# Ledger of designs, part 81: peptides against a protein of PDB entry 4GMN

Target 1, 375 residues: chain A of PDB entry 4GMN
Amino acid sequence: RYANITLLALVTLASIGTDFQETLVKGNQGSRESPISAADEEWNGFDDADGDAMDVDQKSSSGEDQEEDYEEIDVKEDDEDDDDDSITSEMQADMERVVGADGTDDGDLEDLPTLRELIQTAVPQLIRLSNLPIDSDESLTIQSHALSALNNISWTISCLEFANGENANIHNAWYPTAKKIWRKTILPILEADSADLKLATQVTSLAWAVARVLHGETPTDGNPHRKFISLYHSSKQQAGGNSNSIEEPEDPFQGLGVKCIGVVGSLAHDPAPIEVNREVGVFLVTLLRQSNNVPPAEIVEALNQLFDIYGDEELACDKEVFWKDGFLKHLEEFLPKMRTLTKGIDKRTQPELRTRADEALLNLGRFVQYKKKHA

## One batch from the design tools (peptide; made by RFdiffusion4, then SolubleMPNN)

Design b2_p13_7_s3 (from b2_p13_7, 9 letters changed)
Fold by OpenDDE base, seed 5:
Structure b2_p13_7_s3 (fold): chain B 375 residues (1-375), chain A 13 residues (1-13)
Amino acid sequence: as target 1 above (375 residues)
Amino acid sequence: MFNKPLPRTPATS
């Protein structure tokens, strides 16, 4: 009984985290559709009047229309509007405030009571539950659900803009909690040499969400970037040996390889130690060099991480890593390979992957030009 | 500084 209530509460917290993320994504899309007033400049069609009346007589072939009477099976879509209105009216009001709020600089969440209780009350309990001794299948299930809830909450918060001091109150409230998740949940699980790829995928997803907010301020204790690089390589070795392929996730961007790249990329941002930045940068550039054996989604993520890490010429990593280790040459040499890779993605079967690859290819060309201008 | 579009957040699991 108590276990089922705990599991239900964890599933509900995970759902709330998802719904909050979807709402934030929808809210950010709506602000970019400023209606470009279609100034319908009436492009006055050229009245090219030339009336040559060629009379082509083509013939009468009388193919017999067999009316195959397709019985329209009236599939009653039972719209089970399972409006699982998991979003409380208070939570919806907090989401609307987060999207509309000029960030106050104080880490006070007085105006965001649901988010405050989530960060201050729920997350510390989820951290505790994710660190239970695994002595039973029940303890493993509780850990998995606690990690899912932490993942969804952390992803949702990582969707907020924190650049330029935006949402500073939320950032300041989350930042110490994110460091606790890292030190208390992520690091202990990564240090437990578990062959469980499901657990590794969950902790890597959570680590990426946390590292997207902490960036180079993520705790460097125990060289976590090397653990995720090792996990990346180990995951590739296991996929090659046992035909018990963990079903590649339907979404190519949900793969463990993409998640590992996302984590290590985020960890390498300023103010990360230059050696951490170098090891990650070399890893990412090596993926591009080996692109024939790397899934397209991982290449897209690796490019995106390289653009973010090395997008600022004023950062120490630009001079000490990007230029010093000759990364520009590797990016230039990769341009023709990226064009081939992107063209090889079918737009009909993988429309999202193709779109993101087209964007990454465009950005790669622009990034190479940018770096040549700032050389 | 190089400006790219923000990476799409991966869906929550």
Scores: peptide ipSAE 0.167, ipTM 0.803, DockQ to the pose 0.238
Fold by OpenDDE base, seed 3:
Structure b2_p13_7_s3 (fold): chain B 375 residues (1-375), chain A 13 residues (1-13)
Amino acid sequence: as target 1 above (375 residues)
Amino acid sequence: MFNKPLPRTPATS
């Protein structure tokens, strides 16, 4: 009874995160044609694929036709549909205010009551639930649902613009909570070194969403970038050994490898320690050098991360890592390989992957030209 | 600063 109510509440919180994201995507499409970063497409919603098909083996025991006249109890369908529309309308109104707010108000979340309650009331409970002792299948289920709800909320917030002081009130409210998610949920799960790839995928998705807001201000305690790099390599070794293909998600961008690249890329942004930036930059450039054995989606993400990390010549990482470690040469040597890779993607069977690869190829050519002008 | 080009929506000519 209490478990089912908790699960229902967690599913509802995950759904709420979905509807918010859809509203943000629709709202952003109506304003500036700013390219939705390839990361806004990578929100893995709650797959309700745990349809436990109770295969009730209807053993056809030919028991006799007792026509028991079951009186048609006219169960009035009480229209429970009204409560869902009300919550969605309040959430839509909060999101319309966020998208429309010229960031002049140093205000608290007073004008954003739904978002306030999500950050201040719901997220602290979800962090608590994600940290329960795992002693039962019900405790595992609660952890999974709590991680999914944290993922959806964190992804939705990560789709907001925070550059130039935009949405500063939301950023200031989220920032301490995001650091708490990192320290209390993400790090403990990463330290447990579980062989569970479902849990690893969930925590890595959540880590990416959190790191997309915190960037180089993400806590570096325990070198989490090395853990995600190790997880990347471990996931590739497991896929190679058992011919039981872990069902690679139908979406090539939802793979654990892409998520690991997204996390470590985000962790390497300024003001990250130069050694963290170097280790991540070397990892990403090494993927490009090994591109014959790397999925195209991971190459696209690795390129996007390299452009974002090293896109500013004023940053210390430009001189101390990009130029010092000779990354330009590796990008130039990769450019003909990227042309071959992109041309190898069938536009009919993988239209999205081809579009994102064509964009990444265009950006790579421009980035190489940019770096040669700022040498 | 490097600016990623906006994906040019192919102008329907």
Scores: peptide ipSAE 0.163, ipTM 0.759, DockQ to the pose 0.046
Fold by OpenDDE base, seed 1:
Structure b2_p13_7_s3 (fold): chain B 375 residues (1-375), chain A 13 residues (1-13)
Amino acid sequence: as target 1 above (375 residues)
Amino acid sequence: MFNKPLPRTPATS
């Protein structure tokens, strides 16, 4: 009885985290439709007038269209109002405030009571549940659901902009909690060295969400970047051997390899130690060099991480790692391979992967040009 | 500084 109530509460917290993310993503898309003022650049249409009208005689064969009287089957759509009542009116109001908050206010989460309760009350309990001794299938199930709920909440918060002091109240509330998730949930699971790839995937997803907010301020205790690099390599070795292929996730971006790249990339941002940045940078560049055996989604993520880590010429990692270790040359040498890789992705079967690869290819060309200009 | 489009967030689980 108590286990089922706990599981239901964990599922509900996971759903709330997902729905909150979807609402934030939809709201952030609306805010970017600032009307591009139509700068009136008169595109003078090229008047290429060479109309050689080849007069193709369309012989009109008058086929008698038999009007077959199709009886309109009045399919009453039963509007099953799937009132996905998962979101309370208070949660919806908090989501709308978070999306609409142009909030330069360093204020307390007073205006965000649901988010406050998620961070201050729910997450500390989820951290406890994720750390229970695994002694039964029930305790394993509770841990898995607690990790899913932590993942969804952490991902949602990681979708917010924080770079310009935006959402500073949320950042300030989340930051100590994110460090607690890292130290109390992520590190202990990574240290247990479990052969459970499902658990490893869950904890790596959570680690990525947390590291997307903490960046180089993520606790470096026990060199977690090396653990995720090791996990990346171990995951590749297991996929080659035993026919218990964990079904490759239908979404190529949900793979453990992509998640490992996302974590280590995020960990390598300033103010990460230069040694951590170097080890991650070398790992990412090595994936590009070995790209013949690397899934396209992992290449896309590795490129995105490289652009984010080394996108600023003022950072110590630009001089001490990017230029010193000759990363530009590897990116230039990879550019033709990326064009081939991207063109090899079928737009019909993998439209998202193709779009993200086209974007990453475009950005790679721009990034190489940028780095050459700032050399 | 190099500006790229923000990567699409991975879906929640």
Scores: peptide ipSAE 0.166, ipTM 0.806, DockQ to the pose 0.237
Fold by OpenDDE base, seed 2:
Structure b2_p13_7_s3 (fold): chain B 375 residues (1-375), chain A 13 residues (1-13)
Amino acid sequence: as target 1 above (375 residues)
Amino acid sequence: MFNKPLPRTPATS
């Protein structure tokens, strides 16, 4: 009886997350389907109206700048460059303090009471339910539904724009909760090293949704990027050996391989440690080099991640990884392969995959040209 | 900074 009520509640929370995601996706598509009314309004040329130059004679008042001689105290910072890029025990403790601060300022979500209750009341219960001891098929079912609900909520929030301080109230409320999901749900499941590819796919989908908001601020404890890279390779070995049709998801972008690429790509964004960035960057570039044996959807995702990670020349990872490790050459050598790959996708049978591959090919050409100008 | 002309479609599960 309690199990059925819990299951119904979890299915309902997962449905609410999906319905909200569909509404946001439709809203973001609807903002693009503002009809470009082809108002072929003939731009009638500006008539040169001879507007009189009024000669406003503003008197420059000479303020006497008193040069106050500030004695520059030459504090010799002896920069002992102990480049121990170990995330300082203090940065981990501050990340733990930010995760431990229940300083969701309850005021920031006053206008969003449903979202507040989802983040503050439902998600902590879902985290608890995802961490139940697995002792029965019922407990496994509860975990799977809790992960599905967390996934749908996290994906929905990750579809909000947070650039330029947009939705800052939602970001601030979600950020500590996203870190709690990472540490309390994602990491323990990844560390349990389960051979269950269904569970691995669920946790990796959730990890991608969480990492799409946290980026390089995702907790680095236990090197989770290496666990997802290992999971990527393990998933390829299992798919090749057992003709047990794990039904390849009808959507090529729902595959475990794509999800692993999405997670590790998101983890490698600034301010991620340079070594994390390098390991991920090398992994992604290696997929492009091995593209003959890589599904097209994974190539599209790997390219997209490379453009997001290395799209800014002011970031340390541009100099220390992109240029230092010679990634431009690999991207240039991949251009003709990407053209062949994209042309090989049938527009009738795989329209989305073809569209996303055409976009990734266009962006690859532009990205290579951009990097060559900023070399 | 390199700007992608097209936003990603999220992976809906």
Scores: peptide ipSAE 0.162, ipTM 0.810, DockQ to the pose 0.183

Design b2_p13_7_s4 (from b2_p13_7, 7 letters changed)
Fold by OpenDDE base, seed 1:
Structure b2_p13_7_s4 (fold): chain B 375 residues (1-375), chain A 13 residues (1-13)
Amino acid sequence: as target 1 above (375 residues)
Amino acid sequence: MFTKPLPRVPATA
């Protein structure tokens, strides 16, 4: 009886964390006239103000007007008002405030009561539930649902902009809680060295969401980047041996390999210890060198992480790792392989993977050009 | 179990 109530509450908290994400995405689409998909920020390099505008003379070829008479298909909008009544008016109002907040209020979450209660009341209980001794299938189920709820909340918060002091109130409220999730939930599960790949996937997803906010300020106790690198390699060994294939996730970007790359990439950002950055950078560059045996989604993620880590030339990791360890050469040598890889993805069967690979290829070209100018 | 797709990390602006 109590367990069923706890499970229902955990499912509800996981839903809430999910519904907040949808509301945030919908709100951001209303405020930006262009839906810059948050994925479509083409890495332009650091804007060196020396805009030598290459005049690409697009020679206008006047091709003739064929008026093809497109029959007006009267698509009856069946307004299936899927009243997804999952989002409370209070949750919607909180997310609308988060999306509309000009980042100026260094205040407490007084204006964001639902988000405040999620961070201050719910998350501490979820951390506690994720740390219960596993002595039954019921306790394992509770842990899994607590991790799911923590994951969804952490992902939603990790989708907020925190650059330039945006959402500083939320960042300041979340930051100590994120560190607590890391130390109390993520690290103990990683230290238990469980052969449970489902649990490993859940904790790695949560770790990525948390590390996307904490970056290089993520607690380095016990070298967690090495644990995730080891988990990456272990996951590849298991996929090759046992016909108990974890069903490859329908989404290529939901794979444990992608999640491991996302975690270690996020952990390697400034102000991460330079040796942590180096170990991660070498891991990522090694994936590109071994790309013939690496899923395309993992290559896309590894590239994005490399751009994010090494995009700023003022960072110590640029000089001490990127240039010193000769990463530019490996990226340049990878360009023709990336073109082949991207062209090999069927646009019809994997449109998303193809789009993200086309973007990552474009950004790789720009990144290599940028780094060559700053060499 | 609504594992929504992990939000794509925006490229850092």
Scores: peptide ipSAE 0.023, ipTM 0.717, DockQ to the pose 0.080
Fold by OpenDDE base, seed 4:
Structure b2_p13_7_s4 (fold): chain B 375 residues (1-375), chain A 13 residues (1-13)
Amino acid sequence: as target 1 above (375 residues)
Amino acid sequence: MFTKPLPRVPATA
């Protein structure tokens, strides 16, 4: 009896999450019915402000030879090997206390009572239910439904625009909750190393939805990017061996491989550690190099993630990873392959995949040109 | 300016 009520509540919460997304998408479509006039707004790069060449008349003032006696200040290199690698157990415990302090700076959601109740009341219960000991088929069913509800809520929130301070109240309310989902639900399931591909697909979908909001601020504890890269490779090995059991999702963008790419790409955004960025960047570029054996939807996702990660030249990852590891060459060499791949997709049978591949091809051309101008 | 990727529909439960 209690299980059936819990399952009904979980299905209802999952439905509310989906219905809320449809409402948000419809609301945003009503604002986007401004026709995309193909304004050939040439992306004017930053205005080359015509530096009016001030004809600085080089008045040859014969400044006298003042021999300033450079006293060699023998600055003793005191090799203070400040091994300030002391992220002290106290700073980690204080970060755990700051994250574990219910900083009741729950972003002001007074105007959004339904979303407030979803974040503050429902999600904590879903986290609790997703972490129940799995001792029965009933507990496994409860976990699966709790993960589905968390997934739908998290995806809905991740479809909001948070750039330029948009929806900042929702972002601020969601951000600590998203970190709680990551640490309490996603990491424990990934650490359990379950052979259950259904569970792996559910947790990876949830991880992507969460990482689409947290980006490089997603907790790096236990190197989750490596776990998702490993899961990507393991999923490919299993699909190659047993043709019978995993119905490939009808939507090529719902595949576990695409979800893994989406997670690791999101985890590699600034301010992610450079090592995390590098490992993910190398993984994504390697998929492009091996594209003959990679599904087109995964190539599209890998390209989009590469554009989002390395689109800003001011970021440390541009210098330390993109340029240093020679990614531009690999992207340029991939252009003719991407053209062939995109042309091979039938517009009639796979219209979405073709549209997204045409977009990714266009963006790849622009990205390569951009990076060549800024080399 | 890159075109923002089309929003993905979540997996329905």
Scores: peptide ipSAE 0.022, ipTM 0.719, DockQ to the pose 0.432
Fold by OpenDDE base, seed 5:
Structure b2_p13_7_s4 (fold): chain B 375 residues (1-375), chain A 13 residues (1-13)
Amino acid sequence: as target 1 above (375 residues)
Amino acid sequence: MFTKPLPRVPATA
């Protein structure tokens, strides 16, 4: 009885965490139907200075239009309005306030009662439940659901903009709690060195969500970046040996390898110690060099992490790691491989992976040009 | 314009 009530409460908290995320995504999409004024997200290195239009002579090969008469299959969208009315009116009102808050209000979470209760009341209990001694299948189930709820809440909060002092009230409330999740939940599970790939995937997902907010301020105690790099390598060795490998997730971006890359990338951001940054940067560049044996989604994530880590030339890691360790040469040598990799992704079967690979390829070209201009 | 892909949040099943 109590176990079932606890499990139901954990599932409900995990749902609330997801529903918050969906509301944030919908709110950010609704604001994007306002004409994208090019808010130059000035990635401060991409001056759109007069790049001479290389006249790519599109030789129009007139291929004969075979009019294949596509019978318009009128798929009646049965709008099964599964109005999963799980979103409370209070939760929706809190999310509308978060999405609409143009304000640098360093204020308390007084105006965000649901988010306040999630951070201040729910998360401390979830941390406690994730740290229960595993002595039964019930305790393992409770831990898994507590990690799921922590994951969803942490991911939702990590989708908020915190640049330029945006959402500073939420950041200030979350930051000490995120450090507590790291120290009390993530580190103990990583130190237990469990062979459970399900648990490893859950804790790595949570670690990525937390590290997306804490970045280089994530506690470096016990060199967690090395544990995630080790986990990455161990996951690849297990997939090669047993045909009972965990079915690769249907979404290639949900793979343990991608999650490990996302964690270590996030951990390597300023103000991370230069040695942590170097070890991660070398790991990421090594994935690009070994790209023939690396899933495309992991290459896309590794590129994005490299752009984020080394995008700012004013950071100590630019001089002390990027230039000193000769990363530019490896990125230049990878450009033709990335073009081949991206072209090898079928747009029909993997549209999202292809889109993200096309973007990462474009960004790699631009990043290499930027770094050459600033050499 | 540099497009940073947002990491997809893992839906926990």
Scores: peptide ipSAE 0.024, ipTM 0.718, DockQ to the pose 0.419
Fold by OpenDDE base, seed 2:
Structure b2_p13_7_s4 (fold): chain B 375 residues (1-375), chain A 13 residues (1-13)
Amino acid sequence: as target 1 above (375 residues)
Amino acid sequence: MFTKPLPRVPATA
């Protein structure tokens, strides 16, 4: 009984997170009806607007672990069907406020009550449930659903614009929670080194969603980038050996390899340690050099991560890694291979992969031209 | 800004 109620609540939270993502994608598609004629814009780099890194003074308040006496929320068994539609409608209204706000009204999280309760109430419980001892198939199922809910919520939040101080209230509420997910959920699961590729795929998806907000400020404890690079390589070795291949996800961008690339790319952004950036950059450039044996979706993601990491010439990683390690030459040498790869993708069978590969090829040409002008 | 098309989170079936 309790396990079924917990599973239902976890499925509902995961559904909610998915519906939010669909709403954000629809909202972002509506704002994309300005066809930026991406054809004629010269790549000028990424204008990182001066994010005044608020020096949040690490006052190490040794707050004593007050055992918060979790009052048993008496979940009334009221009619299940009406509550799901109500939560979805309130969440849709919160999302419409976040997407429809021209970024002038950083409305307090007070104006986003559903998002507030997701971050402050639901996510801490999901973190707890994801950390339960796995002693049964039921506890493994609870962990998987808790990870799915955390993934969907984290992905949804990672779809918000946080550049130029947009959604700063949401960012400020999410940022400590995202670090908590990283430290309490992601790292322990990665350290357990389970041979479960399904669990590894779930935690890597969650890690990517979290790292898309935290970037180089993602906790570097235990060198997580190396764990994801190792996981990438391990996933390739297993796919080659067992004909019981985990059905390659119908979407090539849902593959564990793509997710690993997305995580490590996100971890390598400024202000990541230059050594972390270098190890990731070398990994990504190595994928391009070995592209004959790399799925096209992973090449697309690796290119996109390289553009985001090295798009700004003012960043320390541009001088200390990109130029110093000669990445431009590898990108130039890859350009004709990328043209061949992109042309090899059938538009009829893989329209999304082809579109993203055409975009990545265009951006590679522009990025190479940009870097040659700024050499 | 190239808005990367976000990977569709697989809906948990």
Scores: peptide ipSAE 0.021, ipTM 0.706, DockQ to the pose 0.543

